# Peptides against a protein of PDB entry 4Y8H: the designs that were tried, part 9

Target 1, 222 residues: chain A of PDB entry 4Y8H
Amino acid sequence: TTIVGVKFNNGVVIAADTRSTQGPIVADKNCAKLHRISPKIWCAGAGTAADTEAVTQLIGSNIELHSLYTSREPRVVSALQMLKQHLFKYQGHIGAYLIVAGVDPTGSHLFSIHAHGSTDVGYYLSLGSGSLAAMAVLESHWKQDLTKEEAIKLASDAIQAGIWNDLGSGSNVDVCVMEIGKDAEYLRNYLTPNVREEKQKSYKFPRGTTAVLKESIVNICD

## One batch from the design tools (peptide; aimed at target 1 G168)

Design b1_p12_3_s2 (made by RFdiffusion4, then SolubleMPNN; from b1_p12_3, 6 letters changed)
Fold by OpenDDE base, seed 4:
Structure b1_p12_3_s2 (fold): chain B 222 residues (1-222), chain A 12 residues (1-12)
Amino acid sequence: as target 1 above (222 residues)
Amino acid sequence: PPVPGPITGGGR
């Protein structure tokens, strides 16, 4: 997995690759690694796919209840605190590594969380097996006062570095943009740089193409 | 042994 977050002048963008792996096996070529916690708070997940989805759904439900109880829009720091306390309670046995981002009445926010419940803050972040490939791009091209378009480009370039250089990353780029005063913009398959060429041969043959050379029926019931 | 279920790179 390669996941990134980048702050810009009026919000935050997160992005992810779409490869799921099971050891050396590509399990899914186009999985979704961006999860909605609330309308304006999204996360990207690395680690165990089931754990990243389940923990974000659980916290998303609790954030909605908290929002109703407090009569306030959900805050990114509230989601961060709930996630880290839950993950810490399970001592890293919940295999979720998250980049959490969003906009709320206090502004735009970008954080990361590790499975043992540690948290970081930054203007740009990367996680997953492709994180070093992504970070090389981020460190080379990040600047202060990015525009929305510059931040989307930087995030997508960082994900592509993971796609090309990390065995655990691949296929497509998903993006979510959270801008102050706007709805979140979820861009599923924003880039599709790995479209497979059409197979030159069809392997659909007429029935009877394979000749039956011999048949034998053996009764195995007594 | 392979961890049960799909892992999105960098998970324990």
Scores: peptide ipSAE 0.114, ipTM 0.726, DockQ to the pose 0.093
OpenDDE base, seeds 1, 2, 3, 5: peptide ipSAE 0.091, 0.040, 0.074, 0.079; ipTM 0.720, 0.659, 0.694, 0.717; seed 5 fails the geometry check

Design b1_p12_3_s3 (made by RFdiffusion4, then SolubleMPNN; from b1_p12_3, 5 letters changed)
Fold by OpenDDE base, seed 4:
Order: sequence, then structure tokens, then C-alpha cells
Structure b1_p12_3_s3 (fold): chain B 222 residues (1-222), chain A 12 residues (1-12)
Amino acid sequence: as target 1 above (222 residues)
Amino acid sequence: APVPGPITGGGK
């Protein structure tokens, strides 16, 4: 996985690759790693896919209840706190590594969370097996006062660095843009740089193309 | 058949 977050002048963008793996196996070429906690608070997940999905849904539900109870729009720091406390409670056994971002009445926010419940803050962040590839791009090209477009480009370039250089990352770039005063813009498959070309040949052959040369029936009962 | 084990995208 490669996941990133980048703050810009009026909001925050998160992005992710779309590869899921089981050891050396590509389990899904186009999984969704961006999760909605609330309408304006999204996260990107690395680690165990089921855990990232489940924990974000759980906290999303509780954030909605909290919002109703407090009569306030959800805050990113509330989601952060709830996530970290939950993850800490389970002592890293919930394999969720999250970049949490959003906009709320207090502004735009970008955080990361590790499975043991530690949290970080920054203007740009990366997690996952591709995080170093992504961070190399971020460190090279990040600047203060990014525009929305510059931040989307930077985030997508950072994800692509993971796609090209990390075995755990691949396929497509998903993006979510959270700008102050706007609805979140979820851009599923914002980039699809790995569309396979049309196969030069069909590999559907007539039945019987491979002949049965012999058959034997073996009794395996004693 | 699916490979047993958790589906991951890698963690760090």
C-alpha cells in the first residue's frame, strides 16, 4: 500500500493506490483504500484491509452519534482520538494504519495513526509499504501554500512512486479532496495508469483442443 | 480458491 495526505491552502487531499495483497499474491487489483468516516472526514488505510474498513466504519458510526449528541459537525481530532483509543485498546492487533484527514469548523487537518495508537501530524504524510517511495516525492516537491491542483498532483505523483517502486502497491490512484466550505470530492480511480493493452490473441480454444490421452479409475477405498 | 490469511496493502 501507498497512502498519502497533503495539506493545501484551503484544505487537504488524501490519495491511495488500489492494490491488495496476500503475501506474494495480488488479491485485488482495484481495491478501495479511501474510507469515509464522515462526509468531510476521510481516511486512507494501510495494513489489514478488513481492519481498516471495519475500524473506520465503527468510528464513523460513533462520530455520527457524537455529532448528533453534541449538535456539532464532526471534527477530525475527534475521529483521531476515537481511532487512536480504539487501536491502543487492542494493542496493535487491529492492523490499521491510517491517514486521517478532513475539514471541520476548526479548519483543515491531516493526521496519521499507527496500529498501536500513536498519532502524527504534518503537512504531508505517507504510510504503507510504499511510504518511502511516496515520501521521496513529497520531500522533493512539497512546498508551503500549495493550491488544490498542486496538492492533487503532488499526492498523485507520490502514489505513483509507490505504484512503480513498491511491490505492495499498484494499479490505480484514488483521491479524496476535502476543501473548506465544499463537499468532499471522492475521485475513485483518478488515475488509471496500468490499463492493460488489448491482448493480441484470444486464448479461448475449441473444446477438445487438448486431447484426453488416457483415463484411469482408481479405487481408493480399502 | 483464495489464499488463506489477511488481505493487506502493507503497513508502516
Scores: peptide ipSAE 0.129, ipTM 0.731, DockQ to the pose 0.080
OpenDDE base, seeds 1, 2, 3, 5: peptide ipSAE 0.106, 0.078, 0.083, 0.099; ipTM 0.724, 0.694, 0.688, 0.728

Design b1_p12_3_s4 (made by RFdiffusion4, then SolubleMPNN; from b1_p12_3, 5 letters changed)
Fold by OpenDDE base, seed 3:
Structure b1_p12_3_s4 (fold): chain B 222 residues (1-222), chain A 12 residues (1-12)
Amino acid sequence: as target 1 above (222 residues)
Amino acid sequence: PPVPGPVTGGGR
């Protein structure tokens, strides 16, 4: 997996690749690694796919209840704290490595969470097996005061570095843009650089290509 | 060296 987050002048973008693996096997070529916690708070997940999905759904449900109870829009730091406390309680046995990002009444935020419940903050972050390939792009091209378009490009270029150089990453780029004062823009398959061409040869033969030479029914009961 | 972090092993 390659997941990234990049802050820009008026918001935050997260992006992910779409490969899932089981050892050396590609299990899904186009999985979704971006999860909605709330309308304006999204998460990218690395690690065990079931754990990343389940923990983000659980915290998403509790964030909705908390928002209703407090009569306030959900805050990214509230989601961060709830995720951290839950993951820490399970001592890293929940295999979720998350980039949590969003916009709220306090501004735009970008955080990471590890399975043992540690958290980081930054203007750009990467996680997963492709994180070093992504970070090489981020460290080379990140600058202050990025535009929305520059941040989407930087995030997508960083995911592509994972797609091309990490065995655990592949297929497509998914993006979610969270801009202050706007709805979240979820861009499923924003880039599809691995479309397979039509197969040059088919092994689908007409019926009767292999002749039946003999048929016999044998009773095996004495 | 161990790959830093678990492989995205949650296959469908």
Scores: peptide ipSAE 0.127, ipTM 0.723, DockQ to the pose 0.089
OpenDDE base, seeds 1, 2, 4, 5: peptide ipSAE 0.169, 0.098, 0.197, 0.165; ipTM 0.761, 0.712, 0.770, 0.765; seeds 1, 2, 4, 5 fail the geometry check

Design b1_p12_4 (made by RFdiffusion4)
Pose (drawn by RFdiffusion4):
Structure b1_p12_4 (pose): chain A 222 residues (1-222), chain P 12 residues (1-12)
Amino acid sequence: as target 1 above (222 residues)
Amino acid sequence: SSPAAVSGGKGL
């Protein structure tokens, strides 16, 4: 996995590739690594796939209940605190590596969370197996006072460095933009640079090619 | 081969 987060003028953008691996095999060519914790707080996850999804939904659920109880819009530091304390309690056995970002009444925020529970603050961050390819790009091209468009380009360029140079990353780029005072825009498959070429031949078989021993109608009714 | 371990970095 390659995932990034980049701050800009009036908010924050996060991006991720879309490859899932089981060993050297690509298990999923187009999985979403961008998760909604709340409407304006989004999360990019790397590590054990089920852990990142489960820990993100659990905290997302508790944030919703907390938002309702307090009659307030949720804050990113709350998701950060809840996630880090949960991951710390599990001593690194829940393998979730997260970049947490969003906007709230306090402003715009960007954080990373490692599985043992430590958190970091930054204007640009990258996690996952492709993090070094992405960080090399971010360290080369990031500057203070990025516009929204520049931040989106820098984030997807960082993801692309992971797609092309890291065997743990591939396929597409997902992006989510959280800008202050506006709805968060989730850009699923923002870039699709790895479209499979047309196959040389159709392998549709002549009907009857497969030998059959029996048939029967299956009762799915009551 | 399998992917490398998860790592990370940041900048201010």

Design b1_p12_4_s1 (made by RFdiffusion4, then SolubleMPNN; from b1_p12_4, 7 letters changed)
Fold by OpenDDE base, seed 1:
Structure b1_p12_4_s1 (fold): chain B 222 residues (1-222), chain A 12 residues (1-12)
Amino acid sequence: as target 1 above (222 residues)
Amino acid sequence: GAPAPVTGGSLN
């Protein structure tokens, strides 16, 4: 997996690759690694796919209840705290590594969470097996006061570094843009750089193309 | 059992 988050002047973008693996096996070529916690709070997940999905759904449900109870829009720091406390309680046994980002009445936020419940803050972040490939791009091209378009480009280039250089990453780039004062923009398959060309030939031959050289019927019932 | 699908993030 390669997941990234990048802050820009008026919001935050997160992006992910779309490969799922089981050891050396590609399990899914086009999995979704971007999860909605609330309308304006999204996360990217690395680690165990089931754990990333389940923990984000659980916290998403609790954030909705908390929002209704408080009559307030959900805050990214509330989601961060709930995720942190839950992951810490399970001592890293929930294999979720998350980049959590969003917009709320306090502004735009970008955080990371590790499976043991540690958290980081930054203007740009990467996680997953492709994180070093992504970080090489981020460290080379990140600047203060990025535009939305520059941040999407930077995030997608960082994910592509993972796609091309990390065995655990591949296929497509998914993006979610969370801009202050707007709805979240989920861009599923924003880039599809691995589309295979059309097959030049059909491998369906007419029946009888291979000659039968010998036939034998053996009765195996006494 | 087959290893759970890992979204490439476990450095295992």
Scores: peptide ipSAE 0.057, ipTM 0.701, DockQ to the pose 0.075
OpenDDE base, seeds 2, 3, 4, 5: peptide ipSAE 0.030, 0.034, 0.050, 0.032; ipTM 0.660, 0.653, 0.707, 0.671; seeds 2, 5 fail the geometry check

Design b1_p12_4_s2 (made by RFdiffusion4, then SolubleMPNN; from b1_p12_4, 7 letters changed)
Fold by OpenDDE base, seed 3:
Structure b1_p12_4_s2 (fold): chain B 222 residues (1-222), chain A 12 residues (1-12)
Amino acid sequence: as target 1 above (222 residues)
Amino acid sequence: PAPAPVGGGSLN
């Protein structure tokens, strides 16, 4: 997995690859690793896919209830705190490594969370097996005061570095853009650089290509 | 050692 987050002048972008693996096997070529916690708070997940999905759904439900109870829009720091406390309670047995990002009435936010419940803050972040490939791009090209378009490009270039150089990453780039004063823009398959060409040959032969040399009917009941 | 977070489906 390669997941990234990048802050820009008026918001935050997260991006992910779309490969799922089981050891050396590609289990899914086009899985979704971007999860909605609330309308304007999204996360990217690395680690155990079931755990990333389940924990983000659980916290998403609790954030909705908290928003209704407080009569306030959900805050990214509230989601961060709930995720952190939940993951820490399970001592890293829930294999969720998350980049959490969003916009709220206090501004734009970008955080990471590890399975043991530690959290980091940054202007750009990467996680997963492709994180070093992504970070090489981020460290080379990140600057202050990025535009939305520059941040989407930087995030997608960082995910592509994971796609090309990490065995655990592959296929497509998914993006989610969270800009202040706008709805979240979920860009499923924003880039599809690995479309398989048409197969040059077919192994479908006409019926009768393999001749029947002998047929026999045997009664197996005595 | 905790298995390194294998990107994707199952931590083997």
Scores: peptide ipSAE 0.044, ipTM 0.659, DockQ to the pose 0.084
OpenDDE base, seeds 1, 2, 4, 5: peptide ipSAE 0.032, 0.041, 0.031, 0.031; ipTM 0.662, 0.638, 0.674, 0.668; seeds 1, 5 fail the geometry check

Design b1_p12_4_s3 (made by RFdiffusion4, then SolubleMPNN; from b1_p12_4, 7 letters changed)
Fold by OpenDDE base, seed 3:
Structure b1_p12_4_s3 (fold): chain B 222 residues (1-222), chain A 12 residues (1-12)
Amino acid sequence: as target 1 above (222 residues)
Amino acid sequence: PAPAPVTGGSLN
């Protein structure tokens, strides 16, 4: 997995690759690793896919209830706190490694969470097996005061570095853009750089290509 | 070492 987050002047972008693996096996070529916690708070997940999905759904439900109870829009720091307390309670046995990002009435936010419940803050972040490949791109090309378009490009270039150089990463780039004062823009398969060409030959031969030399019907019931 | 988190499958 390669997941990234990048802050820009008016918001935050997260991106992910779309490969799922079972050891050396590619289990899914086009899985979704971007999860909605609330309308304007999204996360990218690395680690155990079932755990990343289940924990983000659980916290998403509790954030909705908390928003209704408080009569306030959800805050990214509230989602961060709920996630870290849940993960810490399970002592790293829930295999969720998350980049959490969003916009709220206090501004734009970008955080990471590890399975043991530690949290980090940054202007750009990467997680997963492809995180070093992604970070090499981020460290080389990140600058202050990025535009939306520059941040989407930087995030997608960082995910592509994981796709090309990490065995655990591959296929497509998914993006989610969270800009202040706008709805979240979820760009499923924003890049599809691994479309397979048409196969030059088929092993489907016409019926009768192999001749039937003999046929016999045998009753096997006494 | 904790088995590397498998994306999408049961840990064998």
Scores: peptide ipSAE 0.033, ipTM 0.632, DockQ to the pose 0.053
OpenDDE base, seeds 1, 2, 4, 5: peptide ipSAE 0.026, 0.028, 0.030, 0.029; ipTM 0.642, 0.652, 0.664, 0.656; seed 2 fails the geometry check

Design b1_p12_4_s4 (made by RFdiffusion4, then SolubleMPNN; from b1_p12_4, 7 letters changed)
Fold by OpenDDE base, seed 1:
Structure b1_p12_4_s4 (fold): chain B 222 residues (1-222), chain A 12 residues (1-12)
Amino acid sequence: as target 1 above (222 residues)
Amino acid sequence: GPPAPVTGGSLN
């Protein structure tokens, strides 16, 4: 997996690749690694696919209840705290590594969370097996006061570095843009750089193309 | 059983 987050002047973007693996096997070529916690709070997940999905759904449900109870829009720091406390309680046994991002009444936020419940803050972040490939792009091209378009480009280039250089990453780029004062923009398959060309030949031959050279009937009942 | 599907992050 390669997941990234990039802050821009008026919001935050997260992006992910779409490969799922089981050791050396590609399990899914086009899995979704971007999860909605709330309408304006999204995360990208690395680690165990079931754990990333389940923990984000659980916290998403509890954030909705908390929002209703408090009559307030959900805050990214509330989701961060709930995720952190949950992951810490399970001592890294929940294999979720998350980039959590969003917009709320306090502004735009970008955080990371590790499976043991540690958290980081930054203007740009990467996680997963492709994180070093992504970080090489981020460190080379990140600047302060990015535009929305520059941040989407930077995030998608960082994911592509994972797609091309990390065995655990591949296929497509998914993007979610969270801009202040707007709805979240989920861009499923924003880039599809691995579309295979059409098959040059059909392997559907006429019946009888392979000759029967010999037939034998063997009685197996004595 | 087969390893659970991993989103490329369990080796860190």
Scores: peptide ipSAE 0.113, ipTM 0.739, DockQ to the pose 0.080
OpenDDE base, seeds 2, 3, 4, 5: peptide ipSAE 0.111, 0.070, 0.126, 0.081; ipTM 0.742, 0.684, 0.751, 0.733; seeds 2, 4, 5 fail the geometry check

Design b1_p12_5 (made by RFdiffusion4)
Pose (drawn by RFdiffusion4):
Structure b1_p12_5 (pose): chain A 222 residues (1-222), chain P 12 residues (1-12)
Amino acid sequence: as target 1 above (222 residues)
Amino acid sequence: SIAPLSGGSGPS
């Protein structure tokens, strides 16, 4: 996995590749690694796939209940605190590596969370097996006072460095933009640079090619 | 082989 977060003028953007691996095998060519914790707080996850999805939904559920109880829009630091305390309690056995970002009444925020529970603050971040390829791009091209468009280009360029140079990353680029005073825009498959070429031949078989021993109608009714 | 999971950050 390659995932990134980049701050800009009036908010924050996060991006991720879309490859899932089981050993050297690509298990999923197009999985979403960008998760909604709340409408304006989004999370990019790397590590154990089920852990990132489960820990993100659990905290997302508790944030919703907390938002209703307090009659307030949720803050990113609350998601950060809840996630880090949960991951710390599990001593690194829940393998979730997260970049948490969003906008709230306090402003725009960008954080990273490691599985043992430590958290970091920054204007640009990267996690996952492709993090060094992405960080090399971020360290080369990031500057203070990025526009929204520059931040999106920088984030997807960082993801692309992971797609091309890291065997743990591939396929597509997902992006989510959280800008102050506006709805968060989730850009699923923002870039699709790895479209499978047309196959040389159709392998549709002549009907009857497969030998059958029996048939029967299956009762799915009541 | 796939690189180990790691991470980095910029200034704040």

Design b1_p12_5_s1 (made by RFdiffusion4, then SolubleMPNN; from b1_p12_5, 4 letters changed)
Fold by OpenDDE base, seed 2:
Structure b1_p12_5_s1 (fold): chain B 222 residues (1-222), chain A 12 residues (1-12)
Amino acid sequence: as target 1 above (222 residues)
Amino acid sequence: PIPPLSSGHGPS
């Protein structure tokens, strides 16, 4: 997995690759690693796919209840706190590594969470097996006061670095843009750089293509 | 060492 978050002048963008793996096996070529916690708070997940999805759904449900109870729009720091306390309670046994981002009445926010419940804050973040490939791009090209378009490009370039250089990452780039005063823009398959060409040949042959050289019937009944 | 965070479904 390669997941990234990048703050820009008026919001935050998160992005992810779309490869799911089971050891050396590609289990899913186009999985969704961006999860909605609330309308304006999204996360990207690395680690165990089931854990990332389940924990974000659980916290999303509790954030909705909290929002209704408090008569307030959900806050990214509330989601962060709920996620970290839940993950800490399970001592890293819930294999969720998250980049949590969003916009709320207090502004734009970008955080990361590790499975043991530690949290970080930054203007740009990467997690997953492709995180070093992504971070090399981020460290090279990040600047202050990014535009929306520059941040989307930077995030997408960082994910592509994971796609090309990390075995655990691949296929497509998903993006979610959370800008202050706007709805979240979820861009599923924003880039599809790995579309397979049409198969040049069929491997279906007519019966009899392989010659039968010998047949023998063996009676196995004693 | 950053643990290799493979995005896997855990072994079914």
Scores: peptide ipSAE 0.030, ipTM 0.621, DockQ to the pose 0.082
OpenDDE base, seeds 1, 3, 4, 5: peptide ipSAE 0.028, 0.026, 0.028, 0.029; ipTM 0.631, 0.635, 0.664, 0.657

Design b1_p12_5_s2 (made by RFdiffusion4, then SolubleMPNN; from b1_p12_5, 4 letters changed)
Fold by OpenDDE base, seed 5:
Structure b1_p12_5_s2 (fold): chain B 222 residues (1-222), chain A 12 residues (1-12)
Amino acid sequence: as target 1 above (222 residues)
Amino acid sequence: PIAPLTSGHGPS
C-alpha cells in the first residue's frame, strides 16, 4: 500500500493506490483504501484491509452520534482521538495504519495514526510499504502554499512512485479532496496508469489443432 | 487464513 496526505492553502488531499495483496499474490487490483468517517472527514488505510475498514466504520458511526449529541459538525481531532484510543486499547493487534484528514469549523487537518495508537501531524504524510517511495517524491517537490491542483498532482505523483517501485502497491490512484467551504470530492480511479492493451493473440485454438498421434483403449475392470 | 493485507507496512 501507498497512502499519502497533503495539505494545501484551502484544504487537504489524501490519495491511495488500489492494490490489495496476500503475500506474493495480488488479491484485488482495484480495492478502495479511502474511507469516509464523515462527509468532510476521510481517511486512507494501510495494514489489514478488514481492520482499516472496520475501525473507520466504527469511529464514523460514533462520530455521527457524537455530532448529533453535541449539535456540532464533526471535528478531525475528535475522529483522531477516538481512533487513537481504540487502537491503543488493542495494543497494535488491530492492524490499522491511517492517514486521517478533513475539514471542520476549525480548519483543515492532516494526521497519521499507527496501529499502536501513536499519532503524527504534518503538512505532508505517507504510510504503507510504498511510504518511502512516496516520501522521496514528497520531500523533493513539496512546498508551502500549494494550490489544490498542485496538491492533487503532488499526492498523485507520490502514489505513482509507490505504484512503480513498491511491490505492495499498484494499479490505480484514488484521491479525495477536502476543501474548506466545499463538499468532499472523492475521485475514484483518478488515474488508471495500468490499463492493459487489448490482447493481440489468443491461445484458444479450434479443437483438432493438436493431432492425435496414438489412441489405446485399456480395460481396467477384470 | 491471513486476511488480505493491504501491504501497509510502514518501515518496520
Scores: peptide ipSAE 0.033, ipTM 0.667, DockQ to the pose 0.074
OpenDDE base, seeds 1, 2, 3, 4: peptide ipSAE 0.030, 0.027, 0.031, 0.032; ipTM 0.643, 0.642, 0.626, 0.677; seed 4 fails the geometry check

Design b1_p12_5_s3 (made by RFdiffusion4, then SolubleMPNN; from b1_p12_5, 4 letters changed)
Fold by OpenDDE base, seed 3:
Structure b1_p12_5_s3 (fold): chain B 222 residues (1-222), chain A 12 residues (1-12)
Amino acid sequence: as target 1 above (222 residues)
Amino acid sequence: PIAPLGSGHGPS
């Protein structure tokens, strides 16, 4: 997996690859690793796919209830705290490594969470097996005061570095853009750089290609 | 950080 987050002048972008693996096997070529916690708070997940999905759904439900109870829009730091406390309670046995990002009444936010419940903050972040490939791109091309378009490009270039150089990453780039004062823009398959061409040969032969030379029915009951 | 493959039998 390669997941990234990048802050820009008026918001935050997260991106992910779309490969899932079972050891050396590609289990899914086009899985979704971007999860909605709330309308304006999204998460990218690395580690165990079931754990990343289940924990983000659980916290998403509790964030909705908390928002209704407080009569306030959800805050990214509230989602961060709930995720952290839940993951820490399970002592790293929930295999979720998350980039949590969003916009709220206090501004734009970008955080990471590890399975044991530690958290980091930054202007750009990467996680997963492709994180070093992604970070090489981020460290080379990140600057202050990025535009939305520059941040989407930087995030997608960083995911592509994982796609091309990490065995655990592949296929497509998914993006989610969270800009202050706008709805979240979820861009499923924003890039599809691995479309397979038409197969040049088929092993589907006409019926009768292999001749039946003899047929016999044998009764095996005495 | 490389997420360690969790001991879980699920896809990663």
Scores: peptide ipSAE 0.029, ipTM 0.625, DockQ to the pose 0.063
OpenDDE base, seeds 1, 2, 4, 5: peptide ipSAE 0.027, 0.025, 0.028, 0.028; ipTM 0.641, 0.647, 0.659, 0.651; seeds 2, 5 fail the geometry check

Design b1_p12_5_s4 (made by RFdiffusion4, then SolubleMPNN; from b1_p12_5, 4 letters changed)
Fold by OpenDDE base, seed 3:
Structure b1_p12_5_s4 (fold): chain B 222 residues (1-222), chain A 12 residues (1-12)
Amino acid sequence: as target 1 above (222 residues)
Amino acid sequence: SIPPLGSGRGPS
């Protein structure tokens, strides 16, 4: 997996690759690793796919209830706190490594969470097996005061570094843009750089290609 | 730290 987050002048972008693996096997070529916690708070997940999905759904449900109870829009720091407390309770046995990002009445935010419940803050972040490939791109090209378009490009270039160089990453780039004062823009398959061409050969032979040399009917009842 | 591998409980 390669997941990234990048802050820009008026918001935050997160991006992910779309490969799921089971050891050396590609289990899914086009899985979704971007999860909605609330309308304007999204996360990207690395680690165990089922754990990232389940924990984000659980916190998403509790954030909705909390928002209704408080009569307030959800805050990214509230989601962060709920996630880290839940993960810490399970002592890293829930294999969720998350980049959590969003916009709320206090501004734009970008955080990471590890399975043991530690949290980090940054203007750009990467996680997963492709994180070093992604970070090489981020460290080379990140600057202060990025535009939305520059941040989307930087995030997608960082994911592509994982796609091309990390065995655990592959296929497509998914993006979610969270800009202040706008709805979240979820861009499923924003880039599809691995479209397979038509197969040059087929093993679909005409019927009768293999001749039947002999046939026998055997009664197996005594 | 080496990037975490899945816990082996499913696809990663």
Scores: peptide ipSAE 0.042, ipTM 0.639, DockQ to the pose 0.058
OpenDDE base, seeds 1, 2, 4, 5: peptide ipSAE 0.036, 0.035, 0.037, 0.035; ipTM 0.634, 0.627, 0.661, 0.645

Design b1_p12_6 (made by RFdiffusion4)
Pose (drawn by RFdiffusion4):
Structure b1_p12_6 (pose): chain A 222 residues (1-222), chain P 12 residues (1-12)
Amino acid sequence: as target 1 above (222 residues)
Amino acid sequence: SSFPVSGGKGGF
């Protein structure tokens, strides 16, 4: 996995590749690594796939209840605190590595969370197996006072460095933009640079090619 | 087998 977060003028953008691996095998060519904790707080996850999804939904559920109880829009630091205290309690056995970003009444925020529970603050961040390829790009091209468009380009360029140079990353680029005073825009498959080429031949078989021993109608009714 | 996870940051 390659995932990044980049702050800009009036908000924050996160991006991720879309490859899932089981050993050297690509288990999923197009999984979503960008998760909605609340409408304007999004999370990119790397590590154990089920852990990132489960820990993100659990905190997302508690944030919703907390938002209803307090009659307030949720803050990123609350998701950060809840996630880090949960992951710390599990001593690194929940393998979730997260970049948490969003906008709230306090402003725009960007954080990273490691599985043992430590958190970091930054204007640009990268996690996952492709993090070094992405950080090399971010360290080369990031500057203070990026526009929204520059931040999107820098984030997807960082993801692309992971896609091309890291065997743990591939396929597509997902992006989510959280700008102050506006709805968060989730850009699923923002870039699709790895479209399979047309196959040389159709392998559709002549009907009857497969030998059958029996048939029967299955009762799915009541 | 799995790919390791690492991370980095900057700009703050």

